Peptides against a protein of PDB entry 3C2G. Designs and how they scored, part 20

Target 1, 209 residues: chain A of PDB entry 3C2G
Amino acid sequence: IRTFDLLGLLLHDSDAIDGFVRSDGVGAITTVVQYPNNDLIRAGCKLLLQVSDAKALAKTPLENILPFLLRLIEIHPDDEVIYSGTGFLSNVVAHKQHVKDIAIRSNAIFLLHTIISKYPRLDELTDAPKRNRVCEIICNCLRTLNNFLMMWIPTPNGETKTAGPNEKQQVCKFIEIDILKKLMSCLSCEGMDTPGLLELRSTILRSFI

## One batch from the design tools (peptide; made by RFdiffusion4, then SolubleMPNN)

Design b1_p10_5_s3 (from b1_p10_5, 6 letters changed)
Fold by OpenDDE base, seed 3:
Formats: C-alpha cells, sequence, structure tokens
Structure b1_p10_5_s3 (fold): chain B 209 residues (1-209), chain A 10 residues (1-10)
C-alpha cells in the first residue's frame, strides 16, 4: 500500500510513467493485486489507471494482464476498483488494435454491459460522491465501447473489419430500454460527454441493427 | 463466484 502511494507521487510526469511501464511496472502491479487485500487492490488499480496512457503500453504484452483485469472488474465490489479498472481499459485499448482484439476475445463487450447493468440510474443516487463515481464508471465503459465500435465503422477508404455475429449481438444489448434509461440518466452529470453518448447511440443504431 | 474463491483459484 504505502509503496504504491509513494510510486504514485513519483510517477507525476510522462517520462517517469513511460520508464515505469518499460521496466514491467504493469506486470509488477498485476502480480501484487493478486493478493486478496482490498486496500492493496484499490491502490494497485489506481496506479494502473495513472500509467494507463503510457506510450510504452503499445510494447507491453497484455495477453495475460487484460483477461485478469477484466475478471477483477467483473467480480470486485468496490467502485474505486471498478473506476480504476474501466479507466485503465478505456485508455489501454485506445489507438491499439491488438489490445482491442485481446479485450474483445476476453468478452469485454459483455462485461461493459454487465457493469452498466449493475449500477442504478444516476437519478436514484442521492449521494453526490457515489453518483459522480458511478457516472465516471459508465463514461469509461462507453468510451471503451466506442473504441471497439470504431474498428467496424466503414472508413472512406473501404477497409473495415466486420464485427462477428456474437459481437453484433453484444453491441445490440446497449440499445435495450433499461440500458438506454441508465445512459440517459448520465446526461445530467457534470463532465459527461453528452455528444459522445449520442454519437455512440447513433453508431449502434446505424451500423449494428 | 465470490471474490474470495477467485483468489483461492489464482
Amino acid sequence: as target 1 above (209 residues)
Amino acid sequence: MSYKKLYEEL
């Protein structure tokens, strides 16, 4: 715990973060968060989020790390772990086709739906800190989903991967009425990417139905 | 599965 807090204080610039990731820092954190200690897991996932935009992650083998992290976020009860884990996922899949492919093969699309399904509507949350944290988790899930959808959107140059039938079916779950009501409840939150949510909805309706 | 059971399997 104290070591992760100290590391978090030292990893304040992009060069230090990238140096840590090049030294297998992500593998070291993922080894430590395998211990059944919630404070250790919270601190480790927070540090993962802090390094999640590092350029060196493009060269890090994530084949063992991502499936483990996805299982952790599926089962862990702590919103701080879910926030950090979904934040890490959203950043690590950005601009990295091979990482998107690992996440999708590891059932990430269905997991994102499961996470959103677990939380109440934001208008049902009276506690402002809890409401804001749940909003941020939903935003991380939607950003991750959008990063996956971009793989299957026709570019003007005609090269598109086609989503498989299972991926299409999993994407179509995000237009279910109960999911849409939860997503609409996020539009009242400060810092919600309302244009991005509406674009995501439009993309699902145009390309996956 | 409970959180505890996943860590017992790792």
Scores: peptide ipSAE 0.021, ipTM 0.588, DockQ to the pose 0.025
Fold by OpenDDE base, seed 2:
Structure b1_p10_5_s3 (fold): chain B 209 residues (1-209), chain A 10 residues (1-10)
Amino acid sequence: as target 1 above (209 residues)
Amino acid sequence: MSYKKLYEEL
């Protein structure tokens, strides 16, 4: 625990973060969070989130790390772990086709749907800290989903990857009425990317229906 | 899968 807090204080600049990531720092954290201690897991996932935008992650093998993290955020009851893990996922898949492919093969699209499905509507959450944290988790899930959808949108350069039938079916679950009601409840949340949510919905409706 | 079962598989 104290070691992760100290590492978090030392990893304050991009060069230090990239140096840590090049030294297999993500693998080291992932090994330590395999210990069944919630405070250790929370601190480790928070540190993963802090390094998740590192340029060095483009050269880091994530084939073992990412499936482990996906399983952790599927089953862990702590919203702080879910927040940090979904934030890490969203950042690590950004601009990295190979990482998106690992995540998708590891059932990440369905996991994002499961996470959103687990939480109540934000208007049903009276506790403001809990409501804000749930909003941030949903935003991380939607940003991750958008990063996946970008692979299947025609680029001006004519390279179109087609979504497989399973991926298409999993994406279509985000337009189910119960999910849409939850997403609509987020539109009133302060700090929700309302334009991004509406764009995501419009992308699903135009490209996946 | 329960959290306990994940740690039993690690």
Scores: peptide ipSAE 0.020, ipTM 0.602, DockQ to the pose 0.025
Fold by OpenDDE base, seed 5:
Structure b1_p10_5_s3 (fold): chain B 209 residues (1-209), chain A 10 residues (1-10)
Amino acid sequence: as target 1 above (209 residues)
Amino acid sequence: MSYKKLYEEL
């Protein structure tokens, strides 16, 4: 715990963060958070989120790290772990086709649906800090999903990967009425990326229906 | 409820 807090204080600039990531710092954190200590898991996932935009992650082998992190956020009940883990996922898949492919093979689309499905509607959450944290988790899930959908949208350059039948079926679950009602409840939250949510909806409707 | 009906109720 104190070591991750101290490391988080030292990793305040891009060069220090890139240096840590090049030294297998992400692998080191994921090794330490395998111990069943909730405070350690929370601190480790927070540090993963802090380094998740590092340019050095494009050269980091994530084949063992991503499946582990996805399993952690599937089973862990703590919203702070889920927030940090979904934040890390959304950042690490951005602009990295090979990382998107690892995440999708590791059932990430279904996991994102499961995460959104387990939370109540935001209008049912009376506690403002809890409501805001759940909103941020849903935003991280939607941003990650949008990053996956972009792989299957025809680019002007003609390189279109086709989504598999299972991937299409999993994407179509995000337009189920109960999911749509939850996503709409996010539009009333302060700090919601309303344009991004509307773009995601429009992408699913145009490309997957 | 069809997607069309949800859009008409919004």
Scores: peptide ipSAE 0.000, ipTM 0.329, DockQ to the pose 0.024
Fold by OpenDDE base, seed 4:
Structure b1_p10_5_s3 (fold): chain B 209 residues (1-209), chain A 10 residues (1-10)
Amino acid sequence: as target 1 above (209 residues)
Amino acid sequence: MSYKKLYEEL
């Protein structure tokens, strides 16, 4: 725990973060968070979030790391772990086709749906810190989903991967009425990417229906 | 020191 906090203080610039990632720092964190201690898992996932936008991650093998982190987020009930893990996922898949493919093969789309499905509507949350954290988790899920959808959107240059039938079916679950009601409840949340949510909705409706 | 205590201090 304290070591992760100290590492988080040392990893304050992009070069230090990239140095840590190049030294298998992500693999080291994922090894340590296999220990069944909730505070250690929180601290490790928070540190993963802090390094999740590192340029060095584009050169890091994530084939063993991503499935483990997705499984950790799936089974761990803690909002701080889910926040950090979905934040890590959203950043690590950004601009990295190979990483998106690993995440999708590891059932990430279904996991994102499961996470959103687990939380109540934001208007049912009276505690402002809890409501804001749940909003941030949903935003991370939506940003990750949007990053996946971008692979299947026709580019002007005509080279698009086609989403498989399973991926299409998983994406279509995000237009279910109960999910849509939850997503609509986020529009009143401070710091919600309302344009991004509307774009995501428009993309699903245009490309997957 | 047990490995458990070491991980709790990490």
Scores: peptide ipSAE 0.006, ipTM 0.420, DockQ to the pose 0.023; fails the geometry check

Design b1_p10_5_s4 (from b1_p10_5, 6 letters changed)
Fold by OpenDDE base, seed 5:
Structure b1_p10_5_s4 (fold): chain B 209 residues (1-209), chain A 10 residues (1-10)
Amino acid sequence: as target 1 above (209 residues)
Amino acid sequence: MSYKKLFEEL
């Protein structure tokens, strides 16, 4: 715990973060969070989020790391772990086709649906800190989903990866009425990434229409 | 309701 907090204080610039990632720092955190200690898992996932935009991650093998993190988010009920883990996922898949492919093979689309499905509507959350954290988690999920869907939209250059039948079925779950009602409740939240939600809306419309 | 109309109301 204290080591991750101290490391987080040292990793305040891009060069330090890139240096840590090049030194297998993500693998090191992932090894430490395998211990069944909730405070350690929370601190490790927070540190993963802090380094999740590192340029060095494009050269980091994530084949073992990403499936483990997805499983951790699936089984851990802690909003801080889910926030950090979905934030990491959203950043790590950005502009990295190979990482998107690892995440999708690791059932990430279904996990994102499961995460959104387990939270109440934001208008049902009276506690503002809890509501804001749930809002941020949903934003991370939506941004990640958008990053996946963008792979299956025809590019002007005619290269289109086709979504598999299972992937299409998993994406179709996000247009279910109960999910749409939850997404509607996000538009009333002051902390919502409204641009990101509108981008996802545009992407879903282009994927299904 | 078509999913389209529900999403246009979002």
Scores: peptide ipSAE 0.017, ipTM 0.506, DockQ to the pose 0.030
Fold by OpenDDE base, seed 4:
Structure b1_p10_5_s4 (fold): chain B 209 residues (1-209), chain A 10 residues (1-10)
Amino acid sequence: as target 1 above (209 residues)
Amino acid sequence: MSYKKLFEEL
């Protein structure tokens, strides 16, 4: 715990973060969060989120790390773990086709749908900190979905990966009325990543409706 | 309500 807090204080600039990631810092965190301690898991997932935008992650082998993190998010009921883990996933898949492929093969689309589906409507949450955290989790899931949808949108140059029948079936769950209502509710929340959610809205309207 | 109308109201 204190070591992850100290590392989080030292990892305040992009060069330090990239240096940590190049030194297998992500593998080190994932090794430590295998211990069944909730506070350690929270602190480790928070540190993963802090390094999730590192340029060095494009060169880091994630074949073992992503399946492990997805499983950790699946089995943990903790909103702070889910927030940090979905935030890490959203950032790590951004602009990285090989990482998107690993995440999709690891059932990420179904997991993200399950996470969004388990939370109540934001208007049913009276506690403002809880409501904001739930909104942030849903935003992380939806932003990750947008990053996956971008793989299957025809570029003007005609090169698209065809989504397999399984990926298509998983994506069809995100056009369910209750998921779309949650997207709308997140777009009405103050301080959210409105540009990323508006991009997803535009992607759905152009390609799936 | 069509999905299109739901997204146009934002």
Scores: peptide ipSAE 0.014, ipTM 0.497, DockQ to the pose 0.032
Fold by OpenDDE base, seed 3:
Structure b1_p10_5_s4 (fold): chain B 209 residues (1-209), chain A 10 residues (1-10)
Amino acid sequence: as target 1 above (209 residues)
Amino acid sequence: MSYKKLFEEL
């Protein structure tokens, strides 16, 4: 715990963050968060989020790290772990096709649906800190989903990766009535990425409907 | 409402 707090206080600039990632800092965090201590898991996932935009992650093997993190956020009920983990996922898949492919093979699309499914509608959350945190988690999930779906959008040049039948079925779960009602409740929430939600809508309509 | 109509209204 104190070590992660101190590391978080030292990783303020992009060069320090990249230095930490090059030194297998992500592997070190993922080793430490295997201990069944909630405060340690929170602190470790927060530090993962803090380094999740590092340029050095493009050279980091994520084949073992990403499936582990996906499993951690699947089984852990803590909003801070889910926030940090979905934030890490959203940042690490951005502009990295190979990382998207690892995440999708690790059932990330279904996990994003499961995460959105477990939270109440934002209009049912009266506590502003809780509502804002749930909003941020949903935004992270939607941005990650959009980043996956963009791989299957026809490019102007006609070259498209086709989504497999399993990926199509996992995406179709986001158009279920109860999920759509929950996503509609996000449009009235301050701090919701409404443009990103509308982009995701357009992406789903073009790719799968 | 069909799920499709609700998604178009999102």
Scores: peptide ipSAE 0.017, ipTM 0.588, DockQ to the pose 0.030; fails the geometry check
Fold by OpenDDE base, seed 2:
Structure b1_p10_5_s4 (fold): chain B 209 residues (1-209), chain A 10 residues (1-10)
Amino acid sequence: as target 1 above (209 residues)
Amino acid sequence: MSYKKLFEEL
């Protein structure tokens, strides 16, 4: 715990973050968070989020790290772990086709649906800190989903990846009535990424409807 | 309301 807090204080600039990532810092964190301590897991996932936009991650092998993190998010009930883990996922898949492919093969689309399905509507959450954290989690899920769907949009260069039948079926779950009602409740939330939700809507409509 | 229309109203 104290070591992750100290690392979080030292990793305040892009060069320090990139240096940590080049030194297998992400692998080191994922090794330490295998210990069954909730405060350690929370602190480790928070540190993962802090380094998740590092340029050095483009050269980091994530084949073992990403499936582990997805499983950690799936089994942990802790909103802070889910927040940090979905934040890490959304940043690490950005502009990295190979990382998107690892995440999708690791059932990330279904996990994002499961996370959104677990939370109540935001308008049913009276506690403002809880509501804001759930809003941030949903935003991370939606941004990640949009990053996946963008792979299946025709590029100006005519390269079209087609989503497989399983991926299409997993994406179609986000247009189910109960999910849509939850996503509608996000539009009334202060701090919701409304532009990102509208972009995701446009992307789903172009790809599947 | 169709799922499509509800999604367009998001």
Scores: peptide ipSAE 0.019, ipTM 0.552, DockQ to the pose 0.031

Design b1_p10_6_s1 (from b1_p10_6, 5 letters changed)
Fold by OpenDDE base, seed 2:
Structure b1_p10_6_s1 (fold): chain B 209 residues (1-209), chain A 10 residues (1-10)
Amino acid sequence: as target 1 above (209 residues)
Amino acid sequence: LTYKKLEEFL
């Protein structure tokens, strides 16, 4: 625990973060969080989130790390773990086709739907800190979905990846009325990534219409 | 009909 807090204080610049990632820091964290301690898991996932936008992750093998993190998010009913893990997932898949492919093969699309479906509507949450954390989790899930959907939108260069039949079926669950209501509730939440949610809305329209 | 409703909702 204290070691992750100290590492989080030292990893304050891009060069330090990239140095940590190049030294297999992500693999080291994922090894340590296998210990069944909730505070350790929270601190480790928070540190993963802090390094999740590192340029060095483009050269880091994630074939073992990403399935482990997805399983951790699936089995832990902890909002802080889910927040950090979905934030890591969203950032690590950005601009990295091979990482998107690993996530999709690891059932990430279905997991994201399950996470969003588990939480109540934001208007049913009276506690502001809880409401904000739930909104952030849903936004992380939806931003990850946007990153997946963008692979299947025709580019001007004529290269279109086609979603497989299973991926298409899993993606179609995000146009369910309950999921759309949660998306709209997040768009109305102050201090959220409204531009990213509006981009997702545009991506959904281009993917399904 | 479903797509039109989706456009109206989004």
Scores: peptide ipSAE 0.010, ipTM 0.438, DockQ to the pose 0.028
Fold by OpenDDE base, seed 3:
Structure b1_p10_6_s1 (fold): chain B 209 residues (1-209), chain A 10 residues (1-10)
Amino acid sequence: as target 1 above (209 residues)
Amino acid sequence: LTYKKLEEFL
């Protein structure tokens, strides 16, 4: 725990973060968070989120890391773990086709739906810190979904990757009325990634027309 | 969900 807090204080610039990732820092964190301690898991996932935009992640083997993190998010009821883990997922899949493919094979689309479905509507949350954290989690899930859907949007040149039948069925769950209401509720939250949610709205329309 | 219901929410 204290070591992760100290590392988080030292990893304040992009060069330090990238140096940590090049030194297998992500693998080290994922090894340590296998210990069944909630405070350790929270601190480790928070540190993963802090390094999740590192350029060195493009060279990091994520085949073992991503399935482990997805399983951790699936089984852990902790909002801070889910926030950090979904934040890491959304950042690490961005602009990395091979990472998107690992995540999809690891049932990420279904997991994202499960996470969004688990949380109450934002209008039912009276506590502002809790409401904001839930909104951030939903936004992380939806941003990750956007990154997946963009792979299957036809380009003007007619080249598109086709989603498999299982992937299509999993994606169709995001047009459920409850999921759409949660998307719209996130657009009303102050300080949220409103541009990213508007992009997802456009991506959904293009994917289901 | 019909396209119409999607448009009502988007």
Scores: peptide ipSAE 0.010, ipTM 0.485, DockQ to the pose 0.030
Fold by OpenDDE base, seed 4:
Structure b1_p10_6_s1 (fold): chain B 209 residues (1-209), chain A 10 residues (1-10)
Amino acid sequence: as target 1 above (209 residues)
Amino acid sequence: LTYKKLEEFL
């Protein structure tokens, strides 16, 4: 725990973060969070989130790391772990086709739907910190979905990966009325990535219409 | 029906 907090204080610039990632820092965190301690898992996932936008992740093998993290957020009912893990996922898949493919093969689309479906409506949450955290989790899931959908949108140059039949079926669950209501509720939350949610809205329209 | 609902929400 304290070691991850200290590392988080030292990893305040992009070069330090990239240095840590190049030294297999992500693999080290994922090894440590295999220990069954909730506070350790929270601290490790928070540190993963902090390094999740590192440029060095494009050169890091994630074949073992991503399936492990996806399993961790599937099993762990902790909002802080889910927040950090979905945040890591959303950032690490950004602009990285290989990483998107690993995540999809690891059932990420279904997991994201499960996470969004688990949470109550934001209007049922009276505690503002809890409501904001739930909104952030939903936004992380939806941002990750946007990154997946973008792979299958026809580009003007005609080169598009086609989603497999399983991926298509999993993506179709995100047009459920409950999911759409949660997306709209997130657009009304203060301090959210409104541009990213508007991009997702556009991506959904282009993917389904 | 699903597309019409999508257009009402988006």
Scores: peptide ipSAE 0.009, ipTM 0.491, DockQ to the pose 0.030
Fold by OpenDDE base, seed 5:
Structure b1_p10_6_s1 (fold): chain B 209 residues (1-209), chain A 10 residues (1-10)
Amino acid sequence: as target 1 above (209 residues)
Amino acid sequence: LTYKKLEEFL
């Protein structure tokens, strides 16, 4: 715990973060959070989120890390773990086709739907900090989904990856009325990534209409 | 039916 907090204080610049990631820092965190301690898991996932946009992650093998993190998010009911883990996922898959493929093979699409489905409607949450955290989690899930959907949209060059039948079926669950209502509720939250949610809305329209 | 409802909702 204290070591992750101290590392989080030291990893405040891009060069330090890249240095940590190049030194297998992500693998080190994921090794430590295998110990069943909730405070350790929270601190480790928070540190993962902090380094999740590092350029050095493009050279980091994630074949063992991503399935582990996805399983951790699946089994851990903690909003802070889910927030950090979905935040990490959304950032690490960005602009990295090979990482998207690992995540999809690891059932990430279904997990994202499961996460969004477990949370109540934002209008049912009276506590503003809790409502904002839930909104951030949903936004992380939806941003990750956007990154996946973008692979299957035809480019002007005619190159498109085709989604598998299972992937298509899992993606179709995100057009359920409950999921769409949660998307719209996130657009009404103050301080949210409104541009990212609007991009997802556009991506959904292009993918399904 | 689902696509038309989606278009009306979005």
Scores: peptide ipSAE 0.009, ipTM 0.468, DockQ to the pose 0.028

Design b1_p10_6_s2 (from b1_p10_6, 4 letters changed)
Fold by OpenDDE base, seed 2:
Structure b1_p10_6_s2 (fold): chain B 209 residues (1-209), chain A 10 residues (1-10)
Amino acid sequence: as target 1 above (209 residues)
Amino acid sequence: LSYKKLEESL
């Protein structure tokens, strides 16, 4: 636990983060979080989030790491683990087509829907810290979905991939009224990525036209 | 096409 806290304190520098990633730091974290200690898992996932935008990740194979993290998020009903894990997922898929493909093959779209579906409506949460954390998780899920959908939207200058029938079916679940209500509720939370949520709404609409 | 990164307030 203290070691991850120390690493977290040291990883405020982008070069230090890149150095950690180049030394297989992501693989090391994923090895450590295999132990059934909730505090260790939380700290490890938080550290993953902190390094999730590192430039060195472009050279890091994620074929084994990403499916493991997705499974970890699926089986651990811990808001801090889910927050960090969905944040990591959102960042690593943002600019890497091959990472998007790994995530999608690992059932990420369905998992994102499951996560959003399991949380109560934000208006039912009276505790402000809990409400904010849940909103952040939903936003991370929806941002990740937006990153997936963007690859299927025709661009003026590029070849567009077509979503498979399974992916289309999984995406269609996000237009359920419950999911849409949660999306709209996130727009009312202070400090949330309102532009991102509006972009997702636009992206969803464009994906169905 | 803005691929959004979660910028944590580190």
Scores: peptide ipSAE 0.029, ipTM 0.675, DockQ to the pose 0.144
Fold by OpenDDE base, seed 3:
Structure b1_p10_6_s2 (fold): chain B 209 residues (1-209), chain A 10 residues (1-10)
Amino acid sequence: as target 1 above (209 residues)
Amino acid sequence: LSYKKLEESL
């Protein structure tokens, strides 16, 4: 805990974050979070989120890290772990086709659907901090999904990658009325990525036309 | 069409 707190205090500068990542800091965190300590796991995942946009992460192999993180999110029903983990996932896949492929092969699409499905509707949450955290998690999941779907949108020349039959089936689950209602409810939350949610809505519609 | 990253306040 104290080590991650110290790192968190030092990692306010982008160069310091990049230096940490270059020194295999992500590998160090993933080693530490393998211990069954919830506070350690929370702190480690938060630190992963903090470094998830570092330039040096482009040179970091994620073949082992990403499947591990996905499993961690799956087995730990903790909002802070899920928030940090889905945030990390969203950032690392954003501009990296190879990382998207690793995530998809690791059943990320199904996991994102499962996460969203398990959370209550935002209108059922009276506690504002909890409601905001749940909204952020749903937004992270949906942003990640949008980044996956973007791979399968036809280019102006008519060429596109095709989703496999399993991926198509998993994507189809996101048009369930419950999921769509949760998406729409996030649009009412202040400080959320409203443009990103609207983009996803458009992307989903285009994926089924 | 844009790929989005999470903007987190540190």
Scores: peptide ipSAE 0.031, ipTM 0.676, DockQ to the pose 0.126
Fold by OpenDDE base, seed 4:
Structure b1_p10_6_s2 (fold): chain B 209 residues (1-209), chain A 10 residues (1-10)
Amino acid sequence: as target 1 above (209 residues)
Amino acid sequence: LSYKKLEESL
């Protein structure tokens, strides 16, 4: 725990982060968080989030790491784990097609839907910190979804990947009224990426028209 | 365009 906190304090430098990642730091974290200690899992996932934008991750094999993290998010009801994990996921898939493919094959789209579906409506949350955290989680999920959907938007050159039938089915779950309501509720939260959420809304609409 | 990275993670 304290080691991860220390690493978090030291990893404010991009080169240091890259060095950590190049040294299989992500693999090390994922190994450590396999131990059934909630505080350790939280700290490890937070550290993963902190390094999730590292350039060195482009060279890091994520075939084992990403499915593990997805499973961790799936089985842990902990908001901090889910926040960090979905944040990590959103960042690592943002500009990496191969990582998107790994995530999708690992049932990420369905998991994102499950996460969003399990949280109550934001208006039902009276505790502001909890409400904000839930909003952030939903935003992370939706950001990740947007990154997936963007793969299937036709480019001007007519070259686009096509979503498989299963992927399409998984995406279709996000047009459920309850999901859409949660998306809209996130737009009212202070400090949220409103432009990004609006982009997602547009992307969703375009994906289903 | 893909979503930007989380600012809190930077």
Scores: peptide ipSAE 0.030, ipTM 0.671, DockQ to the pose 0.138; fails the geometry check
Fold by OpenDDE base, seed 5:
Structure b1_p10_6_s2 (fold): chain B 209 residues (1-209), chain A 10 residues (1-10)
Amino acid sequence: as target 1 above (209 residues)
Amino acid sequence: LSYKKLEESL
């Protein structure tokens, strides 16, 4: 716990973050969070989030890390773990086709839907901090989904990968009315990335048209 | 293709 807090305090610099990642820091965190301690898991996942945009992650094999993290998020009903884990997932799949493929093979699309589905509607949350955190989680899930969907959107200049039948079926779940309502409710939350959510909405709609 | 990163909300 204290070690991760200290690392979190030290890892405000991009070079320091890259140094940590190059030293297999992500592997070290994932090793530590295998211990069944909720505080340790929270701290470790938060640290993962903090390093999730590091350039050095492009050279880090995530074949074992991502499936583990996805499972961790699946089994832990902890908003902080889910927030950090979905944030990490969103960032690491950004601009990295290989990482997207690992995540998709690891059932990430289904997991994202499951996460969003388990949270109450934002209008049912009276506590503003909780509501904001839930909104952030939903946004992280949807941003991750957007990153996946973008692989399958035809571009004028290139062969697009086609989503497999299973992936298509899993993506179709995100047009469920309850999911769409949650997306729309996030647009009304103060301090949220409204442009990002609107882009996602557009991407989702384009994926089904 | 805009891959969005999570901006760390300070």
Scores: peptide ipSAE 0.027, ipTM 0.655, DockQ to the pose 0.144

